# Peptides against a protein of PDB entry 3EFO: the designs that were tried, part 57

Target 1, 262 residues: chain A of PDB entry 3EFO
Amino acid sequence: SQLADLYKSCETDALINFFAKSAFKAVLHQPLKVIREILVNQTAHMLACYRKNCASPSAASQLILPDSMKVLPVYMNCLLKNCVLLSRPEISTDERAYQRQLVMTMGVADSQLFFYPQLLPIHTLDVKSTMLPAAVRCSESRLSEEGIFLLANGLHMFLWLGVSSPPELIQGIFNVPSFAHINTDMTLLPEVGNPYSQQLRMIMGIIQQKRPYSMKLTIVKQREQPEMVFRQFLVEDKGLYGGSSYVDFLCCVHKEICQLLN

## One batch from the design tools (peptide; aimed at target 1 Q62 L63 D67)

Design b2_p22_5_s3 (made by RFdiffusion4, then SolubleMPNN; from b2_p22_5, 10 letters changed)
Fold by OpenDDE base, seed 2:
Structure b2_p22_5_s3 (fold): chain B 262 residues (1-262), chain A 22 residues (1-22)
Amino acid sequence: as target 1 above (262 residues)
Amino acid sequence: TSYVALDMNNIEEDLEKLLEEA
C-alpha cells in the first residue's frame, strides 16, 4: 500500500531533527505545554495510523512500531525532556536559549547523537580489536559499579568510573594506583602509553571524528557530585526536572494510540 | 512492512529488542 511505502521510507533521525527544530521554533510564540502536547499527539497519530492501516491485527496490549520508526519514541522522549521544552525554574533562560540555538543549527546526524548519547562500556575493551564496544542503553540500570563507561553526545564526553572499577584499568588509563587517586579536574587523559590507554584514546578519537565541535572530556567518579551532571545524559531514566522515563513514555504513547483507535 | 511488537505488560524485557537501534 501507499501508506506502507511511506512508513518504509521514513527515517526517524530526519523526523526527530524536523520535530526538534519545529518545536524549538514554536517556543518563541507557543506555550511549552502546547508544544509538548503536539509532539506527543503527532507521535501517537503516526503510530496509530500505521497500526490501523499497515500492521496485522495484534493484541491491544502490544505497541506496534514500524521498523523505520521503532526508535522514534525514545528520541521523542529525549526531545521532550530537553531543557528547551521544560518549564522548570531550575533551568536558566540562558541555558534554554543556548541549547535552542545549538539544535537549530544541527544536522540530522548531530541531533541524533545529541538527543541520544552513545554510552560505551570501555571496561570490556579488547585491546587487540579495532572495533568499538557495543553501546548500551542510556540508563543507570546499565551501569556497573565495577565498570568504566564513556558517554558522548557530540558536545560533551564523560568518562564515568564505578566505585569498584578495576584497579588495573585505572592504572592503565590514569597511571594512578586506585580510584581515590583519580583527579577529576583533568580534562585530558594522560598518555600512559600502554595498549589499553592507546585503545581508549583511539576510541575517543573515533567518536570525535566528523563532529562539528570538539567534545570536552569530563572525568566522573561514581557517587561524587559531578555524577549528577552525568546522570542527566542517561536519557532513558526519569528526568530530574519532570521528564518521563522511556518506559513511562511508551506507556503514555500506547495509551494515546489505543484512545485513537477505540 | 516489518514491525516490532512490544508487550506493554512486559515492556522492560521487550525494550531489549530496540537496543541495537538506540
Scores: peptide ipSAE 0.462, ipTM 0.882, DockQ to the pose 0.734
OpenDDE base, seeds 1, 3, 4, 5: peptide ipSAE 0.403, 0.437, 0.420, 0.440; ipTM 0.868, 0.875, 0.864, 0.878

Design b2_p22_5_s4 (made by RFdiffusion4, then SolubleMPNN; from b2_p22_5, 6 letters changed)
Fold by OpenDDE base, seed 3:
Structure b2_p22_5_s4 (fold): chain B 262 residues (1-262), chain A 22 residues (1-22)
Amino acid sequence: as target 1 above (262 residues)
Amino acid sequence: TSYVALNMDTLEEDLEKLLDEA
């Protein structure tokens, strides 16, 4: 059917790019609340239409997603939680404006990474491996007090340190005796020269290689004030200022679809 | 034309599968 072909031709990354740019353009003329409502409605309507016309009968307790849009909700939630659409007091007007302008010029790949960051458990690095560590979900539940994580979204890079990070790794990365001695004002890692440090730097380089913008590095200690900024990039979690968790968002979308389909 | 069915009662588990496949 023509509808099936339409959904087949639509890919999530392209859709998110489109929705992001459309929404960010609309910010100039419409209230943020209205824009967010439109995005949710569009998501629900698209999925409701698919369920009605393309999907096989399913239980009411199921959310049916076309394969081409199977991860649309997670990215849509990220878009809705972005500081451009959901203003946060800790984000300056200038920063929000800057991000808006950047996204307006982003390609599909860049916007995908921007809305859903890459979170890497670097404490698990194998210095002899040429492979990057497997990314974990952008949620606090995936962090550990004993871990060290690198987060990157194409614009920012964060090195998050658990309060119980291994002293040997701290020494290897920062050349200091303990967690307490780490200087969070640094924007560059020291040239320690050991294999672990070199591997980390290589990973950071790989992450930077295909990105159009130079990512500033921010060192973040767990339970310190700057961690609050870092947590905002854990996009699957519930936001402090009204953003929903991914799970809650899916529930919301499901409810709206059910309402549309009676 | 294929689709994924997410069970709302096991949503977190289902989501993990989706993201792993993305």
Scores: peptide ipSAE 0.380, ipTM 0.870, DockQ to the pose 0.761
OpenDDE base, seeds 1, 2, 4, 5: peptide ipSAE 0.367, 0.354, 0.342, 0.366; ipTM 0.856, 0.853, 0.853, 0.861; seed 1 fails the geometry check

Design b2_p22_6 (made by RFdiffusion4)
Pose (drawn by RFdiffusion4):
Structure b2_p22_6 (pose): chain A 259 residues (1-239, 243-262), chain P 22 residues (1-22)
Amino acid sequence: SQLADLYKSCETDALINFFAKSAFKAVLHQPLKVIREILVNQTAHMLACYRKNCASPSAASQLILPDSMKVLPVYMNCLLKNCVLLSRPEISTDERAYQRQLVMTMGVADSQLFFYPQLLPIHTLDVKSTMLPAAVRCSESRLSEEGIFLLANGLHMFLWLGVSSPPELIQGIFNVPSFAHINTDMTLLPEVGNPYSQQLRMIMGIIQQKRPYSMKLTIVKQREQPEMVFRQFLVEDKGGSSYVDFLCCVHKEICQLLN
Amino acid sequence: EEEEEEERRAEMSHVVVDMTEL
């Protein structure tokens, strides 16, 4: 009967999986604007209820989120930015209908990765003694012109290359000497390489391991290349609203529920 | 009963986000 127990026991990934499927089923029944509004308001409602009933007294300038829901807003914003709940500019209906379908079948492990892609820094990789590098937030702010990154959501795998990308690596991977020497349209498996092209292939394997679909590798050269598609998977950035924007929005309506 | 409800609420943990810093 206590609300504190209800919240202390929640799982964001499980909640995100439900909201996603619930919203994706509703796309075949209601205006998308109506669906997004329900999602945002339900999110503000859950948090406002915690604020007025469980949270110890705190200043109004603060937005209080339970530990169980610490990353719930970030993921909810990812759902709202997803092309299924978004619109016309680019992204075919065939792409939307397809992704809407893929999510309807997903387990928790799949939906967690699908809505929050995994961004791995590759240029800072420890050689032959690896075990998959620490992940980095899904934002351009964590990309470096000197860096090479791996981004995966379970369906796509992007190998991102910066302009000042170390030629030493571009050689040990693409077997070519320089950055401008790589052609994106040749997105096939590169072998050779002794320390790195192997250590990279090792992590590309470990990532695919638990994943049902074999991911489509897409190489991205930084500055003005296909990168426009890649930017979509940096879900923390604006690309809908940014993570911070959404957080700013939820607080407004939480306050509107004046308490 | 009231002291037990206050103890349960005191055990709650949460994250605080200051909106003025945004």

Design b2_p22_6_s1 (made by RFdiffusion4, then SolubleMPNN; from b2_p22_6, 15 letters changed)
Fold by OpenDDE base, seed 3:
Structure b2_p22_6_s1 (fold): chain B 262 residues (1-262), chain A 22 residues (1-22)
Amino acid sequence: as target 1 above (262 residues)
Amino acid sequence: SAAALQERLAATTSVEIDMSSL
């Protein structure tokens, strides 16, 4: 059907970019609550339409998504959790304005990375491999106290260090004997010169490559105060300022779809 | 990309997601 073909041809990347820019434009003229409701409603309507007209019959307990839109909900949740769309006093007006302007100028590729960061388990690096480690889902559940993770969203780069990070890796990256000795005020990794350090730097370079903005590196130690900022980029988790987890959002969307179809 | 994210999320080729499993 024409409708089925439409869903097949739909590019979620382009959609999220469009929704983001539309929403961020609307912020100037509409209440944030209304904007959020519209976004959820639009998402539900699109998916309800698919379920009604294109999907095979399925149980009501099943969330049915077209293949092209399997990641639409997660992106949409990330959009809804963006500081621009949150009316919390803890978020400064300047920060909202800044991020709004940034997104308004982002291309499709930029917005994807911005809303759902790349999170790499660099403690698993094979120094003999030229391949990047596989990115993991942006959730605390994917972190480990023994791990070291690199997160990038096109604007910021974080190097997160578990409290039990291997001393040999710490030595390899920072040239210090222990976790406690790591200076989190630095924005550049030292040039230690060993294969692990070189590979990490290479990875960082690849991530930075072809990005329109230079990403400042922030070193984050687990359980230190700056980790709170880092955790806000774990976009699948529950937001600090009222945003839902990805799972909760899926349930919300499912419920709304069912309501539309009943 | 959305495709890369889909792989990261381990989204199956199935169009059905069991909400009871979440």
Scores: peptide ipSAE 0.382, ipTM 0.818, DockQ to the pose 0.228
OpenDDE base, seeds 1, 2, 4, 5: peptide ipSAE 0.379, 0.380, 0.353, 0.375; ipTM 0.818, 0.796, 0.795, 0.813

Design b2_p22_6_s2 (made by RFdiffusion4, then SolubleMPNN; from b2_p22_6, 14 letters changed)
Fold by OpenDDE base, seed 5:
Structure b2_p22_6_s2 (fold): chain B 262 residues (1-262), chain A 22 residues (1-22)
Amino acid sequence: as target 1 above (262 residues)
Amino acid sequence: SAAELAKRLAETTYVSIDMSSL
């Protein structure tokens, strides 16, 4: 059917970019609550339509996603959790305005990275390999106290260090004897010159390529105050200011779909 | 990209998710 073909051709990358810009434009003339409701409703309606008209019969307890829209819910949740759409007094007007303007000018590729960051397990680096580490899901559950992770969203870059990070890697990256000696005020990695340091710098360079903005580097130690900022980029987790986890959002969407179809 | 993210999230079945287990 024509409708089935439409869903097959859907590109979530473009769709989330469209939704983001539409929502951020609407902020100027609609209440945030209404905007959030519209986004959820649009998501639910699209998926309900698919279930009704395109999907094979399935149990009501199951959420059915078109293959082309597998990642739409996670992106949509990230959008809903963006500070521009949150009605929290803790978020400054300036921050809202800044991020709004950024997204309004982002291309499809930029917005994808912005809403769902890369999170790379740097501690698994093979200095003999030219391959980048496979990105992991943006959730605390994927972090390790023994690990070192690089997070990038096109605007910010974080190097997160577990409290039990290997001393040899600490020395390799920072040229200091231990985790405690790392200076988190650094915005640049030292040029230590060993293979591991060089590989990390190479990776950072690759991530920076083709990005319109130079990403500021922030060094983050686990269990220190700046980690709270870092954790806001773990977008699948529950947000600090009332945003839902990805799992909770899926439940919400499913509930709304059921309401539409029942 | 969406395709890359789909690979990253491949451990989760998104096409059909039993919501009762959530």
Scores: peptide ipSAE 0.349, ipTM 0.817, DockQ to the pose 0.226
OpenDDE base, seeds 1, 2, 3, 4: peptide ipSAE 0.346, 0.348, 0.322, 0.340; ipTM 0.823, 0.863, 0.840, 0.858

Design b2_p22_6_s3 (made by RFdiffusion4, then SolubleMPNN; from b2_p22_6, 14 letters changed)
Fold by OpenDDE base, seed 1:
Structure b2_p22_6_s3 (fold): chain B 262 residues (1-262), chain A 22 residues (1-22)
Amino acid sequence: as target 1 above (262 residues)
Amino acid sequence: SELERQRRLAETTSVEIDLSSL
């Protein structure tokens, strides 16, 4: 149908950028509660329209997403969880203003990375391969105590190390004998010179490439205090200062869609 | 980039999400 084609022509990346900038403009003259409600309602309405007019009959318990919008909910939830749209005293006015200004000037590609970070399982790297590791979903459930992960959102870069990270990889990256010897105060990786170190640096370089800002590197050990900051970038999980997990948000959207269609 | 593509692929991949198990 013509309507189905219209949905196929929609670019989620552009939509999220539009919604973000629209919402962040609206913050200046509308209550946060109203803005959040509008975003949720818009999401529900778009998806309800698709379900009604384009989707095949399905069980009421299923959320049906068009291919072009299959990632819309996750990005929308990330937008809703941004500090600019959260009314929490723990978030400074300066931080809100800063992030608002950043997003207002971001292009589509930058905003995508900003709202949903890259999370790479670098412990799986094959030093003999030119293949880049596949990103994983930004959730604690995807981390491993035996793993090492690189997270980047265009502004920040984190290297997260599980408590049981392989000593050989630790040696390869940091040139230290064990997890306990890793200095988390460093903002640059040492140039160890082995293939694994070189490959990691290459990946970091690729991530940094064509980004407007130089990303600060933070080394994070599992179960240490700085991990709490890192976890805030696991955007599919529940936020510390508010906002739902992705799963909870999907339930919310589904409920809203059902209400619109009944 | 390839990394960006991989990121998107690692995100929501299912067109139909069954919420009955939640």
Scores: peptide ipSAE 0.027, ipTM 0.637, DockQ to the pose 0.216
OpenDDE base, seeds 2, 3, 4, 5: peptide ipSAE 0.020, 0.023, 0.017, 0.018; ipTM 0.584, 0.571, 0.554, 0.564; seeds 2, 3, 5 fail the geometry check

Design b2_p22_6_s4 (made by RFdiffusion4, then SolubleMPNN; from b2_p22_6, 15 letters changed)
Fold by OpenDDE base, seed 3:
Formats: C-alpha cells, sequence, structure tokens
Structure b2_p22_6_s4 (fold): chain B 262 residues (1-262), chain A 22 residues (1-22)
C-alpha cells in the first residue's frame, strides 16, 4: 500500500513510536490535556518549520507536507485518539493500563500497525496473484456494502462483511449460501478448499507472520451490533470516545501552523 | 539541525492539501 511504501523509506514510523512512548510515559505525571497539547504543538512546529524554511510560497489555505512527513499527521491523530490519551469515564483504568503497557513494549513496526490498521479489500482478491490487495484508508467511506474487508492491527483481526456481499464470495469463504447464514461466533474460517478460500487464508497468514501476538479473528456483519467494535478501528473517522476525524485534525494542525507563522 | 534535515528532505516532492476544500 501507499502507506506501507512510505514506511520503508520514512522515519515517521520511528517518530510515532517515540511520541507514543513518550506520551504514554508522561501520562503518569502530567494531565492528559497537557500531553495532547504537546503532541499537537510538536506536530505543528515541525510542519511550520518546513513551511517557513523549505516549502515554496503557497496560499495560506494550503497545508504543505514534506514527503517524509506525509503520513505523520494521520498517525499523530491515531495516537491522540488512543484510549490512553482520552479523558473519558467510559474507559476503565484497566483498559488504559493494558493499552499503555502494550505500546510501551512495541517496536517501530508493531506500533505502526497498532495505531493505523491495515484494511484490505478482500472482495478484490485475484486468486491467481500472490500479491496482497492494496490497503484502503481506515474510514467507513472506504467500505462498500458489496465488499468484504479484512482489518488487522497486530492484536486483532476482523473480517467485515457488507450486507450486499457477493453470495459467491460468501460461499467461497464460509461455505454457506448467503450473508444471513454466516455464523459470526466463529473465530476461524472454515477450510473450504477453493482457490479463493486458500488465497484469503494465505493473506491472513502473511499478516500474522512475525507479529508478536496471535490475532484472533472476529467475523463482523455490517449493521449488526458487533460492527460497533470494528468501527473503532476505522481510525480516520471520528472516535467513539472523542477525538477528531483525520480531516478535522488536519484543519486543527493547519490552524496551529498558521498561528505559528503569522 | 532539524532545519538542515528538513532542507535535505525538501528535495523530495511535497504534498499540498487545499484546506479550503475540506
Amino acid sequence: as target 1 above (262 residues)
Amino acid sequence: SELERLKALASTKSVEIDMSSL
């Protein structure tokens, strides 16, 4: 994916790992509000510096990102929206402690995937290709009612099924005739043995490779209650417990940059 | 310095987002 390609050449993944660990350490000694403000300010300062000293003159309405920091804002927003940094009573202290500890032990590659999941359009699979489908942005806007998507963040794996998923694909994956017949209580895909099933299993295997944790598979049907959990991993959307959409965050960052430069 | 690093990286293509369209 475009994002994955950027990681091979970009230090953004290392920066996000650093910021995450620094912020999660600071949680023990500083108010969450202060920590969030620091992260936003750091983001704005870096981008303001680039705009001031490196970027060509552009309109004030333009947000300019260097190629090396192209994905920094989206990952920063994901960090800011993590439950550890959110001040919501609905989030238990145990959950915060658990997530904090997980991230504190993550390497660069692990934290990258954790903060921004892979979302793969499985319905587009070419059974004759060994290539992974190109990941899509983690937003509801990129889902399709006719589609089937695999989401993985290194800890969890979801197979999301649109209400209008093709019956032939459902048959191929689950060996059932329709969407309604899919059992969402299963944690393993059946070994149907057709090329599509085999390809999907291969992809899942590749995703699981070299990950420190075995990802449990959750089958999610669109418009069913468990979809709410899945939607929490659509990190570019507005968060359930607060936090901005990616678009809103970009606007916020742009505003801060303008304030720094004006 | 961070500035020098950014200058070196500025040789790469930048991304421009029109915020007025968002």
Scores: peptide ipSAE 0.174, ipTM 0.643, DockQ to the pose 0.451
OpenDDE base, seeds 1, 2, 4, 5: peptide ipSAE 0.141, 0.024, 0.148, 0.092; ipTM 0.630, 0.569, 0.659, 0.612; seed 5 fails the geometry check

Design b2_p22_7 (made by RFdiffusion4)
Pose (drawn by RFdiffusion4):
Structure b2_p22_7 (pose): chain A 259 residues (1-239, 243-262), chain P 22 residues (1-22)
Amino acid sequence: SQLADLYKSCETDALINFFAKSAFKAVLHQPLKVIREILVNQTAHMLACYRKNCASPSAASQLILPDSMKVLPVYMNCLLKNCVLLSRPEISTDERAYQRQLVMTMGVADSQLFFYPQLLPIHTLDVKSTMLPAAVRCSESRLSEEGIFLLANGLHMFLWLGVSSPPELIQGIFNVPSFAHINTDMTLLPEVGNPYSQQLRMIMGIIQQKRPYSMKLTIVKQREQPEMVFRQFLVEDKGGSSYVDFLCCVHKEICQLLN
Amino acid sequence: SVPHFTVTFENGEPVGDLPTPV
């Protein structure tokens, strides 16, 4: 009968999986604007209820989120930015209908990765003694012109290359000497390489491991290349609203529920 | 007490560390 126990026991990934499927089913029944509004208001409602009933007294300039829901807003914003709940500019209806379908079948492990892609820094890789590098936030702010990154959501796998990308690596991987020497349209498996091209292939394997679909590798050269598509998977950035924007929005309506 | 995370706002904008999956 205590609300504190309800919240202390929640799981964001499980909640995100439900909201996503619930919203994606509703796409075949209601205006998308109506669906998004329900999502945002339900999110503000859950947090406002916690604020007026469980949270110890705190200043109004603060937004209080339970531990169980620390990253719930970030993921909810990812759902709202997803092409299924978004619109016309680019992204075919065939792409929307397809993604809408893929999510309807997903388990928790799949939906977590689908809505928050995994961004791995590759240029800072420890050689032959690896075990998959620490992940980095899904934002352009964590990309470096000197860096090479791996981004995966379970369906797509992007190998991102910066402009000042170390030629040493571009050689040990693409067998070519320089950055401008790589052609994106040749997105096939590169072998050779003794220390790195192997250590990279090793992590590309470990990532695919638990994943049902074999991912489509897409190489991205930084500055003005196909990168436009890649930017979509940096879900923390604006690309809908940014993570911070959404957080700013939820607080407004949480306050609107004046308490 | 129920554990929670607090986000502080200044001029309608959040300041300090924010919760992230990472």

Design b2_p22_7_s1 (made by RFdiffusion4, then SolubleMPNN; from b2_p22_7, 10 letters changed)
Fold by OpenDDE base, seed 3:
Structure b2_p22_7_s1 (fold): chain B 262 residues (1-262), chain A 22 residues (1-22)
Amino acid sequence: as target 1 above (262 residues)
Amino acid sequence: STPHVAIEFVDGKPVGELPSPV
């Protein structure tokens, strides 16, 4: 059917780009609450339509997502949690305006990375390999106190250090003897010159390649105040300023779909 | 039908591995 073909051809990255730009344009003329409601409703209606018209019968206890849109909910939640759409006084008008401007000019690939960052476990690096480590899900559950992670969303880059990060890696990256000695005010890694340092710098370079903006590096120690900023980029988790976790959003979407179909 | 993913819900919460870009 025509609808079936449509859902097969859908690309979530293109959809989220469209929704983001549409929503961010609407901010100029509509209340944020209304915009958020529209986004949720559109998501639910799209998925309800699929379930009704394009999917085989399934149990009501299931949320049915076409393969082409299986990650639409997570991206939509990320969009809803963006500062541009949040009605929180803690978020400055300047920050909203800035991010709005940026997203309005983003291509599909840029917005994809922006809404769902790359999170790389660099503590697992094989210095003899030229391959990038596989990205992990953007959630605190994927972090470890013994680990070191690099996060990038096209605008910001973070190097997160667990409190129990291996001293040898700390020395390899920062040329200091321990976690406590790391200076988090630096925006550039020192050129230590060992294979691990070189590989990390290479990875950072690859991530930066072909990105429209230069990403400033922020060093983040676990359990220090700046970690709270970093955690906002763990987009599957609950947001500090009222944004839902991915799990909670799925519940919301599922509930709304059920209401639409029953 | 179009290929799809089914997320199970138990006690109002999704269970299993959830779809992710990674």
Scores: peptide ipSAE 0.714, ipTM 0.967, DockQ to the pose 0.897
OpenDDE base, seeds 1, 2, 4, 5: peptide ipSAE 0.712, 0.711, 0.708, 0.709; ipTM 0.967, 0.967, 0.966, 0.967

Design b2_p22_7_s2 (made by RFdiffusion4, then SolubleMPNN; from b2_p22_7, 8 letters changed)
Fold by OpenDDE base, seed 2:
Structure b2_p22_7_s2 (fold): chain B 262 residues (1-262), chain A 22 residues (1-22)
Amino acid sequence: as target 1 above (262 residues)
Amino acid sequence: STPHFSIEFEDGKPVGELPSPV
């Protein structure tokens, strides 16, 4: 069927780019609450239509996602949690305007990275390998007190350090004896010159490649105040400014689909 | 049939490994 072919050919990254630009354009003319409701409704309707017309019969208790759109909900939740669409006084008008303008000009690849950051466990680096470590899910559950993680979304880069990060890695990266000695005010890593430092710099370089904007590095220590800013980019978790977790969003979408099909 | 991913719910919460870009 025409519908079946449509769902097979859908690319979630293109859809998210479209929805983001559409929503960010609508911000100029519609209340944020309405825009968020429209996005949720559109998501639910698309998935309800698939379940009704394209999917094999299944239990109503299940959320059925076509493979081509299986990551649509997580990206949609990221879009809904973006500062441009949040009605919070803590978010400056300038920041909203800036991010809106950026996204309006982003290609599909740029918007994909922007909404779902790359989170890399750099403490697992093999200095003998030129391969990047496998990205992990953007959630606090994937962090560890003994770990060091690099997060990038095309605009910002964070180096997160667990309170129990290995001293040898701290020394390798920062040339200081311990976690406590790390200066978080620095925006550039020192050129220590050892293999680990060189590998990390290479990874940062690869991430920066083909990105339209230069990402400023922010060093974040676990349990320090600036960690709150970093946690905003753990997009699968509950947002600081009222955004839902990925899990909560799935519940919301599933409930709405059930209501549409019932 | 179009290939699909199914999410199960228990006690109102999704269970199992959830879809992710990574």
Scores: peptide ipSAE 0.695, ipTM 0.963, DockQ to the pose 0.879
OpenDDE base, seeds 1, 3, 4, 5: peptide ipSAE 0.693, 0.695, 0.690, 0.693; ipTM 0.963, 0.963, 0.962, 0.963

Design b2_p22_7_s3 (made by RFdiffusion4, then SolubleMPNN; from b2_p22_7, 9 letters changed)
Fold by OpenDDE base, seed 2:
Structure b2_p22_7_s3 (fold): chain B 262 residues (1-262), chain A 22 residues (1-22)
Amino acid sequence: as target 1 above (262 residues)
Amino acid sequence: STPHFSIEFVDGKPVGELPSPV
């Protein structure tokens, strides 16, 4: 069917780019609450239509996603949790305006990275390998107190350090004896010159490649106050300013689809 | 038929591995 072909050919990254730009344009003319409701509604209707017209019969307890759109919900949740669409006084008008303008000019690849950051476990680096470590899901559940993680979304770069990060890695990266000695006010890694430091710098360079903006590095220690800023980029988790976790969003979408189909 | 991914809900919560860009 024509509908089946449409869903088969759908590209989620392009769709999210479209939804983001449409929503951010609408901010100028519609209340944020309405925009968020429209986005959720559009998501539910699109998936309900697929279930009704393109999918084989399935239990109501299941959320059925076409393969081409299986990651649509997670990206949509990220969009809904963006500061531009959140109605919180803690978010400055300047920040909203800035991010809005940035996204309005982003291509598909840029917006994809922006909404779902890369989170890399750099503590697992093999200094003999030129390959990037496999990215992990953007959730606190994927962090470890013994780990060191690099997060990048095309605009910001964070180096997160667990409280029990290996001292040898800390020394290798920062040239200091321990976690406590790390200065989080620095925005550049020191030129230590050992293989691990060089590999990390290489990775950072690769991440920065072909990005339209230079990403400032922020050093984050676990359990320190600035970690709260970093946690906002763990997009699958519940947001500080009222955004839903990925799990909660799936529940919301599933409920709405069921209501549409019953 | 279009290939699909199914998320099962138990007690109102999704179970199993959820779709991710990663």
Scores: peptide ipSAE 0.707, ipTM 0.965, DockQ to the pose 0.900
OpenDDE base, seeds 1, 3, 4, 5: peptide ipSAE 0.706, 0.707, 0.702, 0.706; ipTM 0.965, 0.965, 0.964, 0.965

Design b2_p22_7_s4 (made by RFdiffusion4, then SolubleMPNN; from b2_p22_7, 10 letters changed)
Fold by OpenDDE base, seed 1:
Structure b2_p22_7_s4 (fold): chain B 262 residues (1-262), chain A 22 residues (1-22)
Amino acid sequence: as target 1 above (262 residues)
Amino acid sequence: STPHVEIEFQDGKPVGELPSPV
């Protein structure tokens, strides 16, 4: 059917780009609460329509997602948790305006990365490989105190270091003897010159490649104040300034779909 | 029916590995 074909051909990244721009445009004319409700409703309606018309009968206890939209909920939640759509006094008008303007100009690939960052376990780097480490899910549950992670969303780049990061890697990256000696005020990695350092720099270069903006590097130590900023980019988790975790959002969407179909 | 994923809910919470871009 025409509808089935539509769901087969749907591109979630394009949808999110569209929804983001639509929502961010609407901010000028509608209350944020209404905009968020519309986004949730649109998500639920799309998925309810699929369940009703394109999916085989399934238990009501299940959430059915077409493959083309299987990651729609996670991206939608990221959109809903964006500072532009949050009514929080902690978020300055300038920051909201800035991000709004940025997203309004983003292509599909840019917005995809923006809403769901790339999180790489660089402590697992193979200095002999030209391949990037496999990205992990953007959640604190994927971090480790022994690990070092690079996060990038097209605008910001973070190097997160666990409190128990290997001293040899710290030495390799920063040329200092221990975690305590790392200076988090720096925005550039030192030119240490060893293979690990070079590989990390290469990876950072690859991530920066083809991005429209130069990403500022922030070095983050676990359990230090700046880590709170970093954690905001762990988009599957509950947001600091509100917004649901990915899990909670799925519950919300599922509930709404059930309401639409019952 | 199109290709799809099914997320099971138990006690009001989704179970299993959830869809992710990565």
Scores: peptide ipSAE 0.695, ipTM 0.965, DockQ to the pose 0.873
OpenDDE base, seeds 2, 3, 4, 5: peptide ipSAE 0.691, 0.694, 0.690, 0.689; ipTM 0.964, 0.965, 0.964, 0.964

